# Peptides against a protein of PDB entry 7AE7, part 75

Target 1, 321 residues: chain A of PDB entry 7AE7
Amino acid sequence: KVYKDLREFLEVLEQEGQLIRVKEEVNPEPDIAAAGRAAANLGKNQPAVFFEKIKGYKYSVVTNVHGSWQNHALMLGLDKNTSTKDQFYELNRRWDKFPVPPNVVKREAAPCKENVIDKDINLFEILPLYRINEQDGGFYISKASVVTADPEYPDDFNKLNVGTYRIQVKDRDRVGIQALAMHDIAVQLEKAEAENKPLPIAITIGNNPLVTFMASTPVGYNQNEYEFVGALQDGVPMDIVKSDLYDHLYVPAGSEVVLEGHIIPRVRTVEGPFGEFPGSYSGARLQCEVKIDRITHRTNPIFENLYLGIPWTEIDYLMAL

## One batch from the design tools (peptide; aimed at target 1 R131 Q135 G272)

Design b2_p27_2_s4 (made by RFdiffusion4, then SolubleMPNN; from b2_p27_2, 14 letters changed)
Fold by OpenDDE base, seed 3:
Structure b2_p27_2_s4 (fold): chain B 321 residues (1-321), chain A 27 residues (1-27)
Amino acid sequence: as target 1 above (321 residues)
Amino acid sequence: SAEEAELERLVREQRERIERLRKESEV
């Protein structure tokens, strides 16, 4: 089975008993994080947790989407009881199908374009933001697929990068992003900052689970993550659409939310701390700042965010394959 | 260090600011 978006995947997770739906209104803190930790204690078959109602917010949150081997099997369109060995075998078999170029769909065919916000941007109106960890410096978007391009080769689709980065909300229309030197985004940013130019960016939230998986999987600088998604879909192309602000940036057609903007050149502001692992915090430091210039989103957007639990985090599963 | 103390100050100020923005944006 191939999934067009997060919603199709969540439907399958629910059908397979791999999603818990919380229908009662919850407090964003501490209930979301607490429920995640409770789900981790359910053993090897950790379900996704979908919160329909969050106090003070309009929209829903889902966590722990990738948080089990069963969820990974289902992501690959396999039986949920497929062994880790067989999942790995199938993953490797499909990996050899790279590249599978994506389909570029029209704007009118892309669910992520259903709604547009281009003025008076307020991230809190779109995303039910909460502290993932009690000691976090603020609210984090921890499971976004961030799209950037090489500013020297903007038309080279193979240099289009889709990566996962730590993103802290800094203002209604600003986020801090952790661009480490080992990440492709840092190479692209260095080129932009050398010219004192903004780096165009699209931060995509709530994607096809294979997009999120590939955004968390290191690939070559000249390899496009979307072409791996097509490979992992056993040769079925994924659907992408042009960003609204940039002709050279493509986003998943089915994204729940797309934050379009730019990294402000040569600006560094305080970011952190963030509890990346249970009992471990990455310190505060000066990091890049993104100005959000436009938002597109699906009607009733689902905020997919990272689950951080004990003893295993969702990161452990995203990095283990 | 003075740099660490400054970072701690900036973190605290950022935490306070973002909490105000949340409260102002709640429905």
Scores: peptide ipSAE 0.555, ipTM 0.917, DockQ to the pose 0.899
OpenDDE base, seeds 1, 2, 4, 5: peptide ipSAE 0.550, 0.552, 0.017, 0.519; ipTM 0.915, 0.917, 0.501, 0.907

Design b2_p27_3_s2 (made by RFdiffusion4, then SolubleMPNN; failed a check: the pose's geometry; its pose is not in this set)
Amino acid sequence: SEEEEERREELERRRKEAEERIARLLE

Design b2_p27_3_s3 (made by RFdiffusion4, then SolubleMPNN; failed a check: the pose's geometry; its pose is not in this set)
Amino acid sequence: SEEEERRRRALEEERRRAEEAIKKLLE

Design b2_p27_4 (made by RFdiffusion4)
Pose (drawn by RFdiffusion4):
Structure b2_p27_4 (pose): chain A 313 residues (1-149, 158-321), chain P 27 residues (1-27)
Amino acid sequence: KVYKDLREFLEVLEQEGQLIRVKEEVNPEPDIAAAGRAAANLGKNQPAVFFEKIKGYKYSVVTNVHGSWQNHALMLGLDKNTSTKDQFYELNRRWDKFPVPPNVVKREAAPCKENVIDKDINLFEILPLYRINEQDGGFYISKASVVTANKLNVGTYRIQVKDRDRVGIQALAMHDIAVQLEKAEAENKPLPIAITIGNNPLVTFMASTPVGYNQNEYEFVGALQDGVPMDIVKSDLYDHLYVPAGSEVVLEGHIIPRVRTVEGPFGEFPGSYSGARLQCEVKIDRITHRTNPIFENLYLGIPWTEIDYLMAL
Amino acid sequence: PEWEEEIEEEEEELLEEHEEELEERLE
């Protein structure tokens, strides 16, 4: 099976006993992060945890979506009990189907274009943001796929919420930004960027794939789907930016020129906190989202947690 | 550029202030 969006994958996870629904209202901190750690601590058949009610927020949160070999196998469309070695072989075989060009769809057909917010941008009205670890510098978006511009790149970068419509980003960790970053800051021009949240599991998996192999990213997702192309749609504001047609939330924005502010600290996959450093800020100009969006976020702590599964094979 | 120099001059102060605010919040 192939998933057009996060919601089809969550449906498969729930049918397979790999998704737990928390119906009672929970506080943002530390409840969501504590549940994410506990789900990772179950050791075997760790499920995704779906929080339907978060105090003070309108929408829902899902965590630990990739955090088990069962979830990982279901992401690949295999039986949930497929061994890790067999999943490795299946990924090795599909790796060679690269490239599979994506299908570009019309705006009216993309579920991520159901709702538009073009003014008075407030991330908190859409995303139930919370603190992941006690010593984090702020509330983080820890599982976004970021699109920048065959020269289109998708990657995963931690994003700290600074204001209702402003976030932090380590721009010198996106090694295609940094030729256009010099030109843009030298000429005081903004650099367009797209932040996608709540995606097809293979899109997130591709976004965590090593940068050393300069692929075409979306064309790699079609390879992981064993030859089925993925659907992408053009962003409202920037014609050279394409986002997954099924994303739950799309934040279209730009990197603010000549602005460095304190970002962090935040957790890293070796199990420790990073330090606080001066990083770039991104201004959100537009939000498009599906009706009743789901905030797919990720808990990160002492291994093994969900990030290890996203990096393993 | 001048603006890079200004940011480098303000770096240590901004990081110290941020550390203090983090310690106070954790207390």

Design b2_p27_4_s1 (made by RFdiffusion4, then SolubleMPNN; from b2_p27_4, 13 letters changed)
Fold by OpenDDE base, seed 3:
Structure b2_p27_4_s1 (fold): chain B 321 residues (1-321), chain A 27 residues (1-27)
Amino acid sequence: as target 1 above (321 residues)
Amino acid sequence: SEWEERIEAEREKRLAEWERKQAERLA
C-alpha cells in the first residue's frame, strides 16, 4: 500500500483500529496535549488522535500519527502486526532502491494548491495553534517538513533538503526556526547570510507519512529525501509540485498546508522555552526568523502536530530508525 | 485522568473490533 497524502493514511489507521476520532468540541489547552499523552502512555498499539472540532478554531488537529510500531508498519504498507525486526528488514530492502525520482505534477493536480492566501496572512486562521506543554513560551509547529535548497546550487535537486525543525509561532506571519549546525538547513542558511540574502523556504504541514519520516531521518547533503520516499514506497515515485514563490523549491503535492516565505538574513530573535521532555525545558535562545509571504492549503486543512513526552513517544519512533 | 480512561476505553474497543474483522477474514 502506498499513500498519496496524510488523509489516505488516516483512513487506513482508522480502518486498522489505530485512530481515535474525537467528535465533540475540545479546548486547545489542555485537551490536545492531555489526549496525546494518554495515547502515548498506552505502551503498545498507540493510536493517532484526531480532533474534529477545536474551540475557537475552524479546522481539525491530528496527533500521535507515528506514535507506535503498528502505525509504523502501516506507514510502510505492511500488516499492522509486522514485527519490528521484519519492518527494519523491509525498510533496509527498500532503502537500496534509492534513488526513486519523484513525479512533478501540474499545479492544478496538486491538492495543496486548492486555496491561496497571499495578503493579510494570519497563521491562527489556518492552524489550530496550542501550547504542547504548559510552560512553553508559545505555540509550536513540531511536525513540519521544511523545504530549502542550496543558494549556490538552487537547480541541483540532489541538494534540495527536506527536514524537521522546531518552529515557534512569533506573529501572524512570522515564525522562529531552530536551525542547528548539524542540520543541512544551517549550511544553506550560512551561504545565504554570507551574501546578506534571504533563504527561500517552504514549511509543509500534514504530509504523506513517509515524507514526515524521511524529513526526520538524516541523509547525505547531496541526497534528496523525496527520492528516498520513492524507495520506501517500494519503487513508486511520490508526487511533488513546484512552490508558488520559488521555481527551485518543490513541495509534496498532497500537503495540508504550505507556508512559503524566507529566512530573514542575519536576524536573530528570542525563541523558547520549549518542553522537549517533561521537566526538561530548553532555555530561551536567539534563533532565525521566517517571514511567511504566501500560504497554500487544502480545503479544511488538517493540522498534524507532534505530541512530546516521556519516551517512548512519537518523536522516539521517528528517531528510532 | 479523564483522558487516560477515555483513550484506554476507545483503544480497547477499536482493537476488539479489529480482531473480530481479522477472524472474519480467516474464516
Scores: peptide ipSAE 0.445, ipTM 0.886, DockQ to the pose 0.010
OpenDDE base, seeds 1, 2, 4, 5: peptide ipSAE 0.283, 0.457, 0.067, 0.000; ipTM 0.688, 0.890, 0.485, 0.268; seed 2 fails the geometry check

Design b2_p27_4_s2 (made by RFdiffusion4, then SolubleMPNN; from b2_p27_4, 15 letters changed)
Fold by OpenDDE base, seed 1:
Structure b2_p27_4_s2 (fold): chain B 321 residues (1-321), chain A 27 residues (1-27)
Amino acid sequence: as target 1 above (321 residues)
Amino acid sequence: SAVDEEIAAREEALLAAHAAELAARLA
């Protein structure tokens, strides 16, 4: 099975008993984090948790989408009971199919383009933002696939980067991104900042689960994550579409939300604290600042966010493969 | 603080409620 988007994957998770719907209206805090922790405490078969109604917000949240080996098996289109060994074997087999170039679809065919916000941008109207931990210094977007390109080679598709970064919401139209020196985005930002230019960026939320997986998987600077997604789909290309603001940035056609904007050159703002692990907060760090200039989103967008809170968090599964 | 204790107590209650609900749905 290949998934076009998050919704097709959530449907399969639900059919396989790996998704729980919370239909009652919840408070953003602490209910979402509490329910995530409760789901994680269920042991090896941790389901995704879908919150249909969140007080003060219009849209839904899903968490723990990648939070089990069963969910990873299903992501690969395998039986949910496929062993970790066999999953790894299949991943390696499919990895050798790289590159599988994506399909570029028309704007009108891309679900992520169903709605546009180009004025009076307010992230809180689109994303049900919550603190994962009570002591978090703000709201985090922890499961976004962030698209950037090499500003010296914007037309080189092999240098298009899709990565996962810690993103803190700073204002209605501002986010901070943690770009560490080891990240491809840091190389691209350095080039832009050398010229005192903004770095174009698209922050994509609620993707095909293999996009999220590849965005969390280190690849070579001259390798495109979308071409690996096609490989991991056993040779089926994924669908991408041009961003609205930038001809050289391509986003997953099925993204629930796309935040298009730019990294402001030579600006750094304080991040955190953030609870990376239970009882462990990262110190305050400097982040790059992104201005959001445009939002595109699916009708009734689902905010996919990372569950953090106990050993064997969703990120541990994403990194363990 | 009293607020932190109330939040913690609420979180524990919510955890227990969600755990029970989740367990009932997975059964």
Scores: peptide ipSAE 0.093, ipTM 0.621, DockQ to the pose 0.019
OpenDDE base, seeds 2, 3, 4, 5: peptide ipSAE 0.020, 0.000, 0.005, 0.006; ipTM 0.434, 0.314, 0.332, 0.337; seeds 2, 4, 5 fail the geometry check

Design b2_p27_4_s3 (made by RFdiffusion4, then SolubleMPNN; from b2_p27_4, 16 letters changed)
Fold by OpenDDE base, seed 5:
Structure b2_p27_4_s3 (fold): chain B 321 residues (1-321), chain A 27 residues (1-27)
Amino acid sequence: as target 1 above (321 residues)
Amino acid sequence: SEWEAEIAAREAALLAAHAAAQAARLA
């Protein structure tokens, strides 16, 4: 089984008994984080948790999508009871199929382009934002696949980077991003800042589960994560579409939400604290700031966010492979 | 804390929801 988008994966998770649907209205805090932790307490077969109704918001949240070995097996299109050993074997077998180039679809064929917001941008109208941990310094987008390119080689598709970074919401149209020196985005940002230019960015939310997996998996600077997604789909190309603002940025065609904007050159603002690990908060630091200039989204977009709490957390499963 | 109280409440609700979903698939 191959998934075009998050929705096809959630359907399979529900059919396989690996998704719990919360139908009653919940408060953003603490109910979402609480229910995520409760799901982690259900044992080894940790399901995704889908919140249909969140007080004060129009749209839904899903968490813990990658939060078990069963969900990982299903992500690979395997039987949910496939052993961890066999999952690793199959992952390695498919990895050797790299590169599998993606299909570039037309704008009108991309679900992420169904709706456009280019004025009066307010992230709170599109995303049901909440604190993941009780002591978080704000709202985080913790499971985004962030697309950037090399500003010296914008047309080199091999240098297109899709990564996962800690993102704090700062304002209606601004986010802080943690770009560590070891990340490919930091190399690209350094080049842009040397010329005092903005770095183009697309922050994509709610993707094909293999996109999210590859965005959390380190690859070489000259290796494209989308070409690995095709490999992990056993040779089936994924669908991508050109961003609206930038000719050289491509996003997953099926993304629930795409935030297009730029990293402001040579600006640093306070970000954090965030509970990255149970009982451990990273202190507040000066981090990069992104201005959001355009949003595209599917009708009734689903906000996919990480479950963080007691081990095993969703991040542990994403990093364990 | 309010968080721990809500966690306990949601745990009970999710256990019930999960059991109901499993029963529905076996029917």
Scores: peptide ipSAE 0.218, ipTM 0.799, DockQ to the pose 0.014
OpenDDE base, seeds 1, 2, 3, 4: peptide ipSAE 0.112, 0.023, 0.024, 0.031; ipTM 0.632, 0.562, 0.556, 0.614

Design b2_p27_4_s4 (made by RFdiffusion4, then SolubleMPNN; from b2_p27_4, 11 letters changed)
Fold by OpenDDE base, seed 5:
Structure b2_p27_4_s4 (fold): chain B 321 residues (1-321), chain A 27 residues (1-27)
Amino acid sequence: as target 1 above (321 residues)
Amino acid sequence: SEWEEEIAEREEALLAEHAAALAARLA
């Protein structure tokens, strides 16, 4: 099975008994994290947790979407009881289909374009932001697929990068992003900053599960993650759409939320504290600052956020491949 | 297999790390 968006995947997870729906109104803190921990304690078949109602917010949250081998098998369109070995064999078999070029759809056909916000931007009106950790110095977007291009080669689709980065909300229309030197985004940012120019960026939230998977999987600088998504879909192209602000940036057509903006050149702001590991708060680090200039989103957007719960986390399934 | 056990142990370890990060965040 191939999924066009997060919603089609959540429907399958629910049908397969791999999604818990919380229908009661929850507090953003501590109830989301507490319910996630309770779900993680259900054993090896850890379900996704979907929160329909969050106090003080309009929209829903889903966590732990990739949080089990069963969910991973279903992501690949396999039986949920497919062994880890057989999942790995199938992943490798499909990897050899690279490249599978994506379909560029029209703006009118892209669900991520249903609504537009281009003034008075407030991230708190669109995203049910909560602290994942009580000691977090702020709200994090931990499961976004971030799209950037090479500013020297903007028309080279093979240099279009789709990566996962830690994003801290700084203000209504500003986020901090951790661009490490080993990441493709850091190479692109260095080129932009050499000329004292902004780097165009699209931060996409709530995607086709294989987009989120590939954004968390290291690939070559001249390899496009969308072409791997098509390979992992067993040769079925994924659907992408041109961003509203930038002709050279393409986003998943089915994204729940797209934050379009720019990295401010030669500006660094303090992040943290962030709990990376038990008892280890990363000290305050200097991060890049992104100005959000435009938002597009689906009607009733679902905020997909990483579940960092006891005893099993979603990052591990995203990085274990 | 030893490989499935190693992945499961690495998963359990990473998951325990994030879990304890979450627990530290909820303490």
Scores: peptide ipSAE 0.019, ipTM 0.372, DockQ to the pose 0.024; fails the geometry check
OpenDDE base, seeds 1, 2, 3, 4: peptide ipSAE 0.013, 0.006, 0.007, 0.000; ipTM 0.354, 0.357, 0.373, 0.333; seeds 1, 2, 3, 4 fail the geometry check

Design b2_p27_5 (made by RFdiffusion4)
Pose (drawn by RFdiffusion4):
Structure b2_p27_5 (pose): chain A 313 residues (1-149, 158-321), chain P 27 residues (1-27)
Amino acid sequence: KVYKDLREFLEVLEQEGQLIRVKEEVNPEPDIAAAGRAAANLGKNQPAVFFEKIKGYKYSVVTNVHGSWQNHALMLGLDKNTSTKDQFYELNRRWDKFPVPPNVVKREAAPCKENVIDKDINLFEILPLYRINEQDGGFYISKASVVTANKLNVGTYRIQVKDRDRVGIQALAMHDIAVQLEKAEAENKPLPIAITIGNNPLVTFMASTPVGYNQNEYEFVGALQDGVPMDIVKSDLYDHLYVPAGSEVVLEGHIIPRVRTVEGPFGEFPGSYSGARLQCEVKIDRITHRTNPIFENLYLGIPWTEIDYLMAL
Amino acid sequence: TEEELEEAVEEQREKIEKLREETFAES
């Protein structure tokens, strides 16, 4: 099976006993992060946890979506009990199907274009943002796929919420931004960027894939789907930016020129906090989202947690 | 300096929690 969006994958997870629904209202901190750690601590058949009610928020959160070999196998469309070695072989075989060009769809057909917010941008009205770890510098978006511009790139970068319409980003960790970053800051011009949240599991998996192999990213997702192309749609504001047609939330924005502010600290996969450093800020100019969006976020702590599964094979 | 970074971290934490509460009040 192939998933057009996060919601089809969550349906499969729930049918397979790999998704737990928390119906009672929970507080943002530390409840969501504590549940994410506990789900990771179950050791075997760790499920995704779906929080339907978060105090003071309108929408729902899902966590630990990739955080088990069962979830990982279901992401690949295999039986949930497929061994880790057999999943490795299946990924090795599909790796060679690269490239599979994506299908570009019209705006009216992309579920991520159901709702538009073009003014008075407020991330809190859409995303139930919360603190992941006690010593984090802020509320983080820890599982976004970021699109920048065959020269289109998709990657995962931790994103700290700074204001209702502003976030932080480590721009010098995106090694295609940094030729256009010099030109843009030298000329005081903005650099367009797209932040996608709540994606097909293979899109997130591709976004965590090593940068050393300069692939075409979306064309790699079609390879992981064993030859089935993925659907992408042009962003509202920037014609050279394409986002997954099924994303739950799309934040279209730009990197603010000549602005460096304190970012962090935040958790890193080796199990420790990073330090606080001066990093770039991104202004959100537009939000498009599906009706009743789902905030797919990720808990990070002492290994093994969901990030290890996203990096393993 | 390290001291200035620690202070800035605390200020940004307070600010983001305040913005969240203002959003709740306005909803």

Design b2_p27_5_s1 (made by RFdiffusion4, then SolubleMPNN; from b2_p27_5, 16 letters changed)
Fold by OpenDDE base, seed 5:
Structure b2_p27_5_s1 (fold): chain B 321 residues (1-321), chain A 27 residues (1-27)
Amino acid sequence: as target 1 above (321 residues)
Amino acid sequence: SAAELAAQVEAQRAKQEALLKEAQAAA
């Protein structure tokens, strides 16, 4: 089984008993985090948790999409009871199929292009934002696949980077992003800032689960994560579409929300703190800031966000492979 | 300083809480 988008994966999770649907209206805080913890306590078969109604918001949230070995097996299109050993074997077998080039689809064929916001941008109207941890310095977007390119080689598709970074909401149309020196985005940002130029960026939310997996998996600077997604789909290409603002940036065709904008050159603002691990907070630091210039989204977009809880966090499963 | 950074964090938190209240009132 191959998934075009998050919605096809959520359907399979629900059919396989790996998704809990919360139909009652919840408060963003503390109910989302509390319900996530309650679901995690149900044992080793930790389901995704889908919140249909959130007080003060129009759209839904899903958490813990990658939060179990069963969900990992289903992501690979395997039986949910496939052993961890067999999942690793199959992952390695498919990894050797790299590269599998993606299909570039037309704008009209891309679900992420159904709606456009290019004026009066307000992230709170599109995303049901909440604090993941009570002591967080603000609202975080924790499972975004962030697309950037090398500003010196913008047409080199092999240098197109799709990564996962810590993103804090700063304003209606601004986010802070943690670009550490070891990340490919930091190399690209350094080149842009040397010339005092903005770095083009697309922050994609609610993707094909293999896109989210590969965005969280370190690869070489000259390796494209989309070509690995095709390999992990056992040779089936994924669908991508050109961004609206930038000819050299491509986003997953099925993304729930795409935030297009730029990293402001040589600007640093306070970001954090964030509870990356239970009982551990990454301190506040000065980080770069992104201006959001355009949003595209599916009708009734689903906000996929990271589950952070005890005993296992979703990040433990994303990084365990 | 650590005190200046803490003040900036609190100011940013207050700003985000205000934005949330505005969004909830408009929904």
Scores: peptide ipSAE 0.336, ipTM 0.840, DockQ to the pose 0.783
OpenDDE base, seeds 1, 2, 3, 4: peptide ipSAE 0.312, 0.308, 0.223, 0.306; ipTM 0.811, 0.824, 0.690, 0.818

Design b2_p27_5_s2 (made by RFdiffusion4, then SolubleMPNN; from b2_p27_5, 14 letters changed)
Fold by OpenDDE base, seed 1:
Structure b2_p27_5_s2 (fold): chain B 321 residues (1-321), chain A 27 residues (1-27)
Amino acid sequence: as target 1 above (321 residues)
Amino acid sequence: SAAELAELVAEQRAKQKELLEETVKER
């Protein structure tokens, strides 16, 4: 089975008993994080948690989408009871199908283009933002697939990077991003900053689960994560669409929300702290800042965000494969 | 300094709280 978007995957998770739906209105804090921790106590079969109603917000949140071996099996279109060994076997078998080029769809065919915001941008109107941990320095977008390109080779599709980075909301239309030196985005940013130019960026939220998986999986600088998604779909291409602001940036056609903008050159602002693991906080640091210039989103967008809990975090599952 | 960084973090937390409160009051 192949999924076009997050919604098709959530439907399967619900059918397979791997999604809990919270229908009652919850407070953003502490209820979202508390419910995630409660779901972790269900043992090895940790479900996704879908919050339909969040006080003060219009839209929904889903957490722990990748937070179990059952969810990973389902992501691969396998039986939920497929052993970890057999999941790895199938992953490796499919990996050898790289590259599988994506299908570029028209703007009118892309669900992520249903709505546009190009003025008076306010992230709090689109995303039900909350602190994942009580001690966090602010609100985080922790499960975005971030699209950037090499500014020296913008038309080289093989240098298009789709990565997962720690993103703190800074203002209505600004986010801090943690671009570590080991990440391809840091190489691309260095090139842009050498010329004092903005780095074009698209921050995509609520994707096909294999996009989120590949964005969290290190690949070569000259390898495109979308071509691996097609491989992991057993040779079925994924659907991508051009960003609205940049001809050289492609986003998943089915993204719930796309934040288009630029990394401001040679600006560093305070970011953090963030509780990446239970009892471990990455400290506050000066990090780069993104200006959001345009938003596209699906009608009633779902904010997919990371679950952090004990004993296993969603990161542990994303990194274990 | 660590103190300056802590102050910047506190300021940013206050700002984000304000942004949320404003957005919720306008709805």
Scores: peptide ipSAE 0.331, ipTM 0.820, DockQ to the pose 0.879
OpenDDE base, seeds 2, 3, 4, 5: peptide ipSAE 0.229, 0.276, 0.279, 0.252; ipTM 0.774, 0.800, 0.800, 0.788

Design b2_p27_5_s3 (made by RFdiffusion4, then SolubleMPNN; from b2_p27_5, 15 letters changed)
Fold by OpenDDE base, seed 4:
Structure b2_p27_5_s3 (fold): chain B 321 residues (1-321), chain A 27 residues (1-27)
Amino acid sequence: as target 1 above (321 residues)
Amino acid sequence: SAAALAEAVAAQRAKQKALLEETIKER
């Protein structure tokens, strides 16, 4: 089984008994984090948790999408009871199919383009933002696939980077991004900042689960994560579409929300703290700031966000493969 | 300084809370 988008995957998770649907209205805090912890306590088969109604918000949240070995098996289109060993075997077998180039679809064929916001941008109108941990420095977007290119080689598709970075909301139209020196985005940002130029960026939320997986998996600077997604789809290309602002940035055609903008050159603002693990916070740091210039989104967009809980986090599964 | 960073974090938390409250009130 191959998934075009998050919605097709959530449907399969629900059919397989790997998704809990919370139908009652919840408070953003503390109920989302509390329900995630309760789901983690159900044993080794942790389901995704889908919140249909969130007080003060129009749209839904889903968490813990990658939060179990059953969910990982289903992501690979395998039986949910596939052993971890057999999942690794199949992952490695498919990895050897790299590269599988993506299909570039027309704008009209891309669900992420159904709605556009190009003025009066307010992230809180589109994303049901909440604190994952009570002591977090703010609201986080923790499961985005972030698209950037090399400013010197913008048309080199092999240098197109799709990565997962810690993103803190800063304003209605601004986010902080944690770009570490070991990340490909940091190399690209250094080139842009040397010339005092903005770095074009697309922050994509609610993707095909293999896009989210590959965005969390380190690859070579001259390797495209979308070409690995096609390999992990057993040779089926994924669908991508051009961003609206940038001809050289491609986003997953099925993204729930796409935040298009730029990293502001040579600006650093306070980011954090963030509770990466219960009771463990990465300290506050000066980090990059992104201006959001355009949003595209699916009708009734689903905010996919990371679950952080005891004893296992969703990060533990994303990094274990 | 650690104190200046703590103040900046507190100010950011307050700002984000206000933005949420404003957005909810406008709906």
Scores: peptide ipSAE 0.368, ipTM 0.843, DockQ to the pose 0.907
OpenDDE base, seeds 1, 2, 3, 5: peptide ipSAE 0.311, 0.265, 0.313, 0.289; ipTM 0.812, 0.789, 0.815, 0.811

